# Peptides against a protein of PDB entry 4N78: the designs that were tried, part 306

Target 1, 186 residues: chain A of PDB entry 4N78
Amino acid sequence: HFQVICRLLGYQGIAVVMEELLKVVKSLLQGTILQYVKTLMEVMPKICRLPRHEYGSPGILEFFHHQLKDIVEYAELKTVCFQNLREVGNAILFCLLIEQSLSLEEVCDLLHAAPFQNILPRVHVKEGERLDAKMKRLESKYAPLHLVPLIERLGTPQQIAIAREGDLLTKERLCCGLSMFEVILT
Target 2, 155 residues: chain B of PDB entry 4N78
Amino acid sequence: MAELQMLLEEEIPGGRRALFDSYTNLERVADYCENNYIQSADKQRALEETKAYTTQSLASVAYLINTLANNVLQMLDIQASQLRRMESSINHISQTVDIHKEKVARREIGILTTNKNTSRTHKIIAPANLERPVRYIRKPIDYTILDDIGHGVKW

## One batch from the design tools (peptide; made by RFdiffusion4, then SolubleMPNN)

Design b2_p29_4_s2 (from b2_p29_4, 15 letters changed)
Fold by OpenDDE base, seed 2:
Order: structure tokens, then sequence, then C-alpha cells
Structure b2_p29_4_s2 (fold): chain B 186 residues (1-186), chain C 155 residues (1-155), chain A 29 residues (1-29)
């Protein structure tokens, strides 16, 4: 589903969706969630001593439950605050999944374009073979597929310009070194 | 442009008129030959004259048809060349617009990005389902299906 | 010039390129 969304929206559509999600998240965090957190901090027990370990795990749990009873029973916390936190979480997850899907799509595009853009597979040398000879053979094999040099030899100046720009746009992808999710986390 | 205009306005219409006039002349020649054959005491001579006129007339018509056909073909070639140039221009503009749109889109999304922290560990995870390129099995287009639609001369 | 407002570092590009080349090698094997 996310792959289809990425294909349909493209860079522009994804940008718009991400911007809107960031606005929503910011609004939720700075608004309702912040207010609830402030309120919770005010009602938080100032002195909560760790109960004696002799009470065991159930007793310790009951102790903390009692100390936090007012917070846990706060109806608005369960209905509004937790819902808003879920929304924030869902938005973050959505952004992550979109970025991952986009990265996969971009990598696939780059793989398909590689033979035409002088991107060659890494050569693994088997025992007894010269690395240089294999590389040269590989270069020679794919040289006729290099699109930009071909157009530079046969094309008009306008075609050459378009080919160069197209080549650049094909090579330059977000997955090459950029992250949207890191921006969301800051 | 001047050549195409001359073909469309002068040469092709002129050739058509000439061909029509030749038909009228052929009819007159035929009448003459018929009358000459009937009135002539020397039927063999009259027949030879008819053959000569027929050959000349057919040659003239063939020449006119060939000239007209060549002019029409030339006209079509010029038009085809013009269309190809227009197509090339449109494609160039379209590609330029697409590149521009892509650049705008990339600028927009770029605002939402930062440089990846060089954590050495993020191996490009190979997509699990690399859709195997659907081997485009070029099914040979059996053009024989079209054989029944055309009035092709059955040999 | 990168079509993105944020330039991709050459180091990141190189790392990515190497990974891409490795992936290509695996796919062609």
Amino acid sequence: as target 1 above (186 residues)
Amino acid sequence: as target 2 above (155 residues)
Amino acid sequence: MSPFIVPISEEQRQVFLEDLQDLLAKLLE
C-alpha cells in the first residue's frame, strides 16, 4: 500500500502529506499533550519513595497504582491524551513507512538506470583472474549503453542539455544521502 | 514553404487539368483514327498510324500520371517532414516542462530532508520481492489476422 | 548542483554508490 501511495503522490505529493502531518503532530504536541503533561506534573506526587522490596512485585505495583490513582483515573487522560498520543505515533509511523517505501522505489529506479549511467557492479575477483581485466571487460560491455555520451555524439544541443538534466535527476535521489525521518525526530 | 504552396496551388491542380485535357484529346484522336481507318483505302497504313497515335497518347498520359504522382509524393514528404519537426519541438517542450516540474517537486521535498548521519551500518536493504522484470515475451504480432481485412489481391 | 535544497555529501554519495554496486553484483550473480 505504501509503495502505491509513493508512486501515485511522487515527490510533490509526499512533501505535501509530510508537511501536513508535521503540522498536525506539532499542533498536538504543543497544544493538548503539553497541557496534559503540565497538569500531570502538577498532580504528580512530589515524594514517591520506592517501597521496600519485601512487598514483592505485586505489592510494589499496588503501591505505585495507589500513588498514581488520581492520574490513572483521570478520564480525560485516557480518552483525549492517549488518543492524541496514538495519533502522533501513527503519524510518525506513517512518515517512516513512506520514507522506507520511497527509498525502496528509488533504489529500484537506480538499479534499472545503472547500465545506462555508467554505474557498474562491483567486481569480485575469483582466484586467478585479474581485477583490471574484468573491470575493463565489464566497462566495454556496458559502454554502448551509456546514454549521455551517446546523445552527446549524435544529438542536438537541446537534446544533449535535456539528456544531461535527465541523467542528473535520475542519479540524484533522496536515498543517496538524505533523510526525512531525521527531520521529524528533531 | 514556397515549394509546398506551389505544389498544392499550381503544380498538382495543373497536372490534374492536364490529365483531364489529355483524356479529351485522346477521345478526339480515337475518333480521328476510327474515321481514318474507315475512309482509308490502305487499311494497313491506317492501322500503323493508329498504332503510332495510340503509343504516343499512352506515353503522354503515362508521363502526366507519373509527373502528377511524383508531385503528390513530394507534397506528402514535405508535409511528413514538417509534422516530424513539429513533433520534435513538442517533445522538447514537454520534456523541458517535465524536468522543471520534477525540479520544483524535489525542492519542495528537499526542505523536509537532512543529511543522513553516516552510520556505516545502513546497508541498502535489497527489496525482498524484486519484481523480476516481467520478461517481455515479445509475442510475435501475428499480422496474419489483418490479412482478411484488406482487399489483398489473392494470387 | 543537487536538485535538492540540501546538498548530499560526497561521502554519503560514495557510500551509497558502493552499496548500490554491491547490490548490482548480487543481482547479476
Scores: peptide ipSAE 0.425, ipTM 0.797, DockQ to the pose 0.543
Fold by OpenDDE base, seed 4:
Structure b2_p29_4_s2 (fold): chain B 186 residues (1-186), chain C 155 residues (1-155), chain A 29 residues (1-29)
Amino acid sequence: as target 1 above (186 residues)
Amino acid sequence: as target 2 above (155 residues)
Amino acid sequence: MSPFIVPISEEQRQVFLEDLQDLLAKLLE
């Protein structure tokens, strides 16, 4: 589904969606969540010592429940704050999944374009074969498929310009070294 | 352009008129041949003359039809060539616009990007199925799959 | 000019290219 979203939106659509999500996240974090966090900090017990191990797990749980009773009973925290945190989490996950899907799509595009862009598979030499001979064979095999040189030979000046620009746009993708998710985390 | 205009405005209309005139002339020739055959004492000679006129008239009409047909074909070829040139121009413009839109889109998304701090260890994971270009069946995007996102459901 | 406002480092490009070449090798095998 995210692959379909990426295909439909393209770079522009993805950018718009992510920008809006970032605005929403920022608004939630700086607004409602911050206010609740401040309130929680005020009502938190100043001194909460670990109860003695002698109370056992149930006793320790009851102790903490009693110490945090006011926080647990804060109905707005459970309904509004957790909902906002869920929204933030969903937005982050959405961005992550979009980026992952986009990266997969870009890699697929690059793989399909590779034979036409003089990107050759890495040659693994088995024992006894000359690396140079295999590389030359591969180069010769794919040489006729190089699109830009072909268009440079047969095309009009305008076609050549478009081909070069298209080649550049095909080669340079976000997955080559850029991350959107790192920006979101910052 | 000048050749196409000459074909459309002069040669083809002229050829059509000539063919029409030839039709009228053929009727006159037929009437003449019929009358000549009836009035002639030497019917064999009149028949031979009729055959000669018929052959000549048919040859003339065939020539006119062939000339007209060739002119029409030439006109169509020129028009086809013009259409191909127009198509090429439109395609060029379309590609230029698409490239421009892509550049704009990349600038916009680029604002939301930073350099990856990935250590050398992250191998590009091969996408499992190079899905065949699935025919864009506009299936409505079922967003219900997103309903489970955020509820801690491990996919 | 890089299509992106943030230029991809040459090092990252090279690493990616190598990985891509490896991936291509695996697919053609």
Scores: peptide ipSAE 0.426, ipTM 0.792, DockQ to the pose 0.611
Fold by OpenDDE base, seed 3:
Structure b2_p29_4_s2 (fold): chain B 186 residues (1-186), chain C 155 residues (1-155), chain A 29 residues (1-29)
Amino acid sequence: as target 1 above (186 residues)
Amino acid sequence: as target 2 above (155 residues)
Amino acid sequence: MSPFIVPISEEQRQVFLEDLQDLLAKLLE
């Protein structure tokens, strides 16, 4: 589903969606969540020491339940605050999944374009083979497929310009070194 | 441009008119030959004259048809060339626009990006279903698959 | 000029390229 969304929206659509999601997240964080956090901080026991280990796990749990009783009984926390947190979480996850899907798509595009852009597979030298010979063979095999040099040789100036621009746009993708999700986390 | 205009406005219409005139002239020649043969005491001479006129008339018609056909072909070639040039221009514009749109889109999304932290550790996971480059096997498109789709008039 | 506002670092680009080349090698294997 996310792959389809990425394909459908493209860079522009993804950007718009992510921007809107970020706005929503910001609004939720700075608005309702912040207010609830402030309220919770006010209601939080000022002194909550670790209960003695002698109480055992059940006793410790009961202790914390008692200390946090007012927080747990705060009905609005479960209904509104947790819902908002869920929405924030969903938005973040959505962004992550979109980025991952986009990265996969971009990698696929780059893989398909690689033979045409002088991106050659790494040559693994088997025992007894000369690396140089394999590289030359590989280069010779793919040299005729190099699109930009081909167009530079045979094309019009306008075609050359378009080819260069297209080549650049094909080579430079977000997956090459950029992350959107890191921006969302900051 | 001038050549195409000349073909469309003068040469082809002129050729069509000439061919039509030739048709009417052929009828006159036929009538003449028939009458000449009937009236002539020397039937052999009249026949030879008829053969000569027939040959000449057929040659002239053939010439007119050939000339007209060549002019039409030339016109079509010029038009095809013009269309190809237009197509090339449109394609160029379209590509330029697409590149521009892509650049704009990339700028927009770029605002939402930062450099990845160089953790060399995670290899790019190969997409599971890399569609194998379908070898463009030029299978002739069997259009017969479409034969059952639509009320095609079986000619 | 990078088509993105944030330029891709050369280090990242190189790392990616190497990974891509490795991936290509694996796929052609």
Scores: peptide ipSAE 0.426, ipTM 0.796, DockQ to the pose 0.613
Fold by OpenDDE base, seed 1:
Structure b2_p29_4_s2 (fold): chain B 186 residues (1-186), chain C 155 residues (1-155), chain A 29 residues (1-29)
Amino acid sequence: as target 1 above (186 residues)
Amino acid sequence: as target 2 above (155 residues)
Amino acid sequence: MSPFIVPISEEQRQVFLEDLQDLLAKLLE
């Protein structure tokens, strides 16, 4: 589903969706969630000492339940605040999944474009083979497919310009070193 | 452009008119040959003259048809070349627009991006005081005791 | 100039390129 969404939206659509999600998250965090956090801080016990370990785990749990009783019984926390937190969580997860799906699509595009962009596979040298000979063979195999040099030799100035720009746009992808998710977390 | 215009406005219409006139002339020649054959005392001579006129007329029509056909073919070739040039121009514009749209989209999404933090393994400077691992005797927390108290959402 | 407002670091680009080359090698085997 996310792959289809990425294909349909493209960079423009993804940017719009991400911007709107960020606005929603910001609104939730700075509005409702902030107010609930402030209210919770007001009802928090000012002094919460660790109970004596002698009471055991059940006694300690009861102690904390008693100290936090007002918070636990705060009905609006269970309904509105948790719902808003869930919405924030869903938005974050959505952003993560979209970025992952986009990265997969970009990698696929780069893989398909690689033979045309002078990106060669790593050569694993088996015992007895010369690395230089294998590399030269690969270079010779893919050299005729290099699009930009081919267009530079045979194309019009306009075609050359378009080919260079297209090559740049093909090579430069978000997955090469950029993250949207890290921005969302900031 | 000048050649195509000449073909469309002068050569092809002129060729069509010439062909039509030739047809009319063929009819006149046929009538003449028929009358000449009927009126002539020398039927053999009249027949030979008819053959000569027929051959000449057919040759002239064939020439006119061939000339017209070649002009039409030339016209079509020029038009096909013009269409290909137009297609190339449209394609160039389309590609330019697509590149521009892509650049705009990338700028917009780029605002929402940052460089991936290479997890430099910050050497967790082990705090100097290696506090002796307090043998955390993991008392098995019997969580079963809590089963009765918490409205745990059974997933 | 990077098509993105945020330039991709050369280190990240190089790492990615190496990974891509490795992936290509695996796919072409």
Scores: peptide ipSAE 0.421, ipTM 0.795, DockQ to the pose 0.534

Design b2_p29_4_s3 (from b2_p29_4, 11 letters changed)
Fold by OpenDDE base, seed 4:
Structure b2_p29_4_s3 (fold): chain B 186 residues (1-186), chain C 155 residues (1-155), chain A 29 residues (1-29)
Amino acid sequence: as target 1 above (186 residues)
Amino acid sequence: as target 2 above (155 residues)
Amino acid sequence: ESVFLVPISKEQYEVFLEELRDLMAELLE
């Protein structure tokens, strides 16, 4: 599903969706969630000392349940605040999954374009083969496919310009070193 | 442009008219030959004359057809060349627009990005199923499926 | 100048290219 979404929306569509999600998240965080957090902070026990270990795990748990009883019983926390937190969580997950899916699509595009852009696979040298010879052979094999040099040789100035720009756009992808998700987390 | 215009407006129509006129003339020639043969005391001479006219007529028609055909071919070549130029221009514009749109889109999404911290090299996980390029079996899009959605005026 | 306005460092790009090359190798194998 996310792959389809990425394909459908493209860079622009994804950007728009991400921006809107960020706005929603910001609104939720700065609005309802913040308000509830402030309220919770007010009702938090001012002094909650760690109970003695002698009470054991059950006793300690009961102690904290008692201390936090008012918070736990706060109905609006369970209904509204947690729902908003779920929405935020879902938005974050959505962004993550979109970015991952986009990265996959970008990698696929790069892989398809690689032979035309002088991006060659790493050659595994089998025992007895000279790396240099194998690389040279590979280079020679794909040299005719190098699009930009080919167009520079055969094309019009306009075609050359377009080819160069296209090549740049093909090479530059978010997956090469950019992250949207990191921005979302900040 | 002038050549194409001349072909379209003068040469090809003229050739068509000439061919049509030739048809009419051939009928006259045939009538003449028939009458000449009937009236001539020297049937052999009349026959030879008819053969000569027939040969001439065939040659003339062949010439007219050839000329017309060549003119049509020339016209088509010129038009094809024009279409190719137009196509090239359109493609150039289209590509330019697409590149521009892509740049805009990338700028927009770029605002939402930051440099990855080099520490977490997420191993590019090979997409498990490189979907083999599904042989795009061009299933002919049966556009007839859309026939029912449009108010097909059944006349 | 990166089309994304945020420049990808050369080092990051090179690392990515190496990973891509490795991936290509794995796929061709």
Scores: peptide ipSAE 0.273, ipTM 0.762, DockQ to the pose 0.545
Fold by OpenDDE base, seed 5:
Structure b2_p29_4_s3 (fold): chain B 186 residues (1-186), chain C 155 residues (1-155), chain A 29 residues (1-29)
Amino acid sequence: as target 1 above (186 residues)
Amino acid sequence: as target 2 above (155 residues)
Amino acid sequence: ESVFLVPISKEQYEVFLEELRDLMAELLE
């Protein structure tokens, strides 16, 4: 599903969606969630000492439940704050999944373009074969497919310019070293 | 352009007129031959003369037709070449626009990106199923399945 | 000028290319 969304939206659509999601997340964090956090900080016990170990695990749990009773019983926290946090979480997950899907799509595009862009597969040398010979064979095999050099030789100046720009756009992808998700986490 | 114009305005119309005139002349020749044959005491001579005139007339018509046909073909070739040039120009413009749009889109998304800090060698996992070109069998997306989701969950 | 405004480091790009080459090899196998 996310792959389809990425294909449908393209870079522009994804950018718009991501920007809007960031706005929503920001609004949730700075608005409702912040207010609840402030309220919680106000009602938080100032001194919560670790109860004596003698009370055992159940007693300790009861102690903390008692100390946090007002917080736990705060109905609005459960209904509104946690829902907002869930929305934030969903938004983050959505962004992550979009980025992952986009990366997969970009990698696929790069893979398809690679033979045409002088990106050769890594050659594994089997025992007894010379690496240089294999590389040369591979280069010879794919050399006729190099699009930009072909166009530079046969094309008009305008075609050459378009080919170079297209080549650049094909080579430069977000997956090569950029992350949107890291921006979201900051 | 000048050649095409000459073909369209002068050569082809001129050839058509010449062909028409040739038909008229052929009719006159035919009439003459017929009359000559009827009036001539030597029918064999008249027949031979008729054959000669007929052959000459056919040759002339064939030449006119061939010339006209060649001019029409030349005209069509020039027009086809012009169309190809126009197509090339349109394609170039289209590609330029697409590239520009893509650059704009990339700038927009780029604002939302940062350099990856973790050089984690994430093994690029090959997408397992190279999606076979899904023959877009337009299965009508039965959007009816979405009909039930749009009813606002009355909390 | 980077198409994405944020330049991809050469080092990262090279690493990615190597990974891509490896992936290509795996697919051809």
Scores: peptide ipSAE 0.440, ipTM 0.798, DockQ to the pose 0.539
Fold by OpenDDE base, seed 2:
Structure b2_p29_4_s3 (fold): chain B 186 residues (1-186), chain C 155 residues (1-155), chain A 29 residues (1-29)
Amino acid sequence: as target 1 above (186 residues)
Amino acid sequence: as target 2 above (155 residues)
Amino acid sequence: ESVFLVPISKEQYEVFLEELRDLMAELLE
């Protein structure tokens, strides 16, 4: 599903969706969630001593349940604050999944373009074969597929310019070294 | 442009007129030959004269048709060349616009990005389902469906 | 100039290319 969304929206559509989601998240965090957190901090017991280990896990749970009873029973916290937190979480997850899907699509594009852009697979040398000979054979095999050099030799100046720009756009992808998710976490 | 204009306005219309005039002249020649054959005491001479006129007339018509045909072919070649140049120009503009749109889109999404920390050895996860290239099953275009629409000569 | 305005470091790009080459090798195998 996310792959289809990425293909449909493209870079521009994804950017717009991500920007809007970030705005929503920011609004929720700086608005309602912040207010609830401030209120919760005010009602938090100032002195919550850890119960003695002798009470066991059930006793400790009951103790904390009692200390936090007012907070847990705060109806608005359950209905509004947790819903807003879920929305924030869903938005973050959505952004992450979009980025992952986009990265996969970009990698696929790069893989398909690689033979035409002089990107060669890593050569595994079997015992007895020279690495240099294998690389040279591989280069010779793919050399006729190099599109930009071919167009530079046979094309018009305008075609060469377009080919170079197209090649650059094909090579430069977000997955090569950029992350949107790191921006979301900051 | 001057050559195409000359072909369209002068050479082809002129050739068509010449061919029409030739047809009229051929009719006159035919009438003359028929009358000459009927009135001539020497039928063999009249036949030879008719043969000479027929040969000359056919040669002149063949020349006019050939000239006209060559002019039409030349016109079509010039037009085809112009269309190809226009197509090339349109394609160039279209590609330039697409590249520009892509650059704008990439700038927009780029604002939302930062450099990955090099410490994350993110193994490029191979897409699990390599979309098998949809085997373009070239369905042979059964052109037999068009056989019933064309006035084609039943051999 | 990077098409994304944020420059991809040459080092990161090279690391990515190596990973891509490895992936290509795995697919050809």
Scores: peptide ipSAE 0.424, ipTM 0.790, DockQ to the pose 0.488
Fold by OpenDDE base, seed 1:
Structure b2_p29_4_s3 (fold): chain B 186 residues (1-186), chain C 155 residues (1-155), chain A 29 residues (1-29)
Amino acid sequence: as target 1 above (186 residues)
Amino acid sequence: as target 2 above (155 residues)
Amino acid sequence: ESVFLVPISKEQYEVFLEELRDLMAELLE
């Protein structure tokens, strides 16, 4: 599903969606969540000491439950605050999944473009084969596919310009060194 | 342009008119040959004359049709060339627009990106709407980074 | 050598003329 979304939206659509999600997250964090956090801080016990280990796990749990009873029983926390936190979480996950899907699409595009851009794959050298000979063979095999040089030789000035720009845009991808998710987490 | 105009306005219409005129003339020749054969005491001579006129008439019509056909073909070739040029122009404009749109889109998404090498400091700081400089990765792409993500294209 | 053309009958000649007319008509249509 996310792959389809990435294909449909493209860079522009993804950017718009991400921006809107960031706005929503910001609004939630600075608004309702902040207010609830402030309220929770006010109702938090000032002194919460670790109970003795002798009480065992059930006793310790009951102790903390008692200390936090007012917080746990806060109805608005359960209904509104947790919902908002869930929305934030979903937004973050959405951004992550979109970025991952986009990266996959970009990688595929790069791989598909590689033969046309004089980008040679890593050659596995088998025993007894010379790396240089294999590379020369690959170069010769893909030489006719080099699009920009071909257009430079046969094309009009306008076509050459477009080909060069297209080549550059094809090579420059987000997956090569950029992350959106890191920005979202910051 | 001048050649196409000449073909459209003069040569092709002229050729068509010539064919129609030829038709009228051929009908007259046919009538003459028929009457000549009927009235002539020497039927053999009349027949030979008719054959001569028939051969000449067919040759003339064939010539006119061939000339007209060639002119029409030439016209179509010129028009096809014009269409190809128009198509090329449209494609150029379309591609230019697409490239522009792509650049705009990349700028927009670029604002939302940072370098992967930046320290994962988990500070949940509300994203300051700071216009981050559009970072284009202009560096030679080390495609080795893609080795971990991509299904290896078996070359 | 005089190619002796076989005398054509009036009917044969009329058929020939008709065929010629038809051919001419077809070429002009």
Scores: peptide ipSAE 0.013, ipTM 0.618, DockQ to the pose 0.004; fails the geometry check

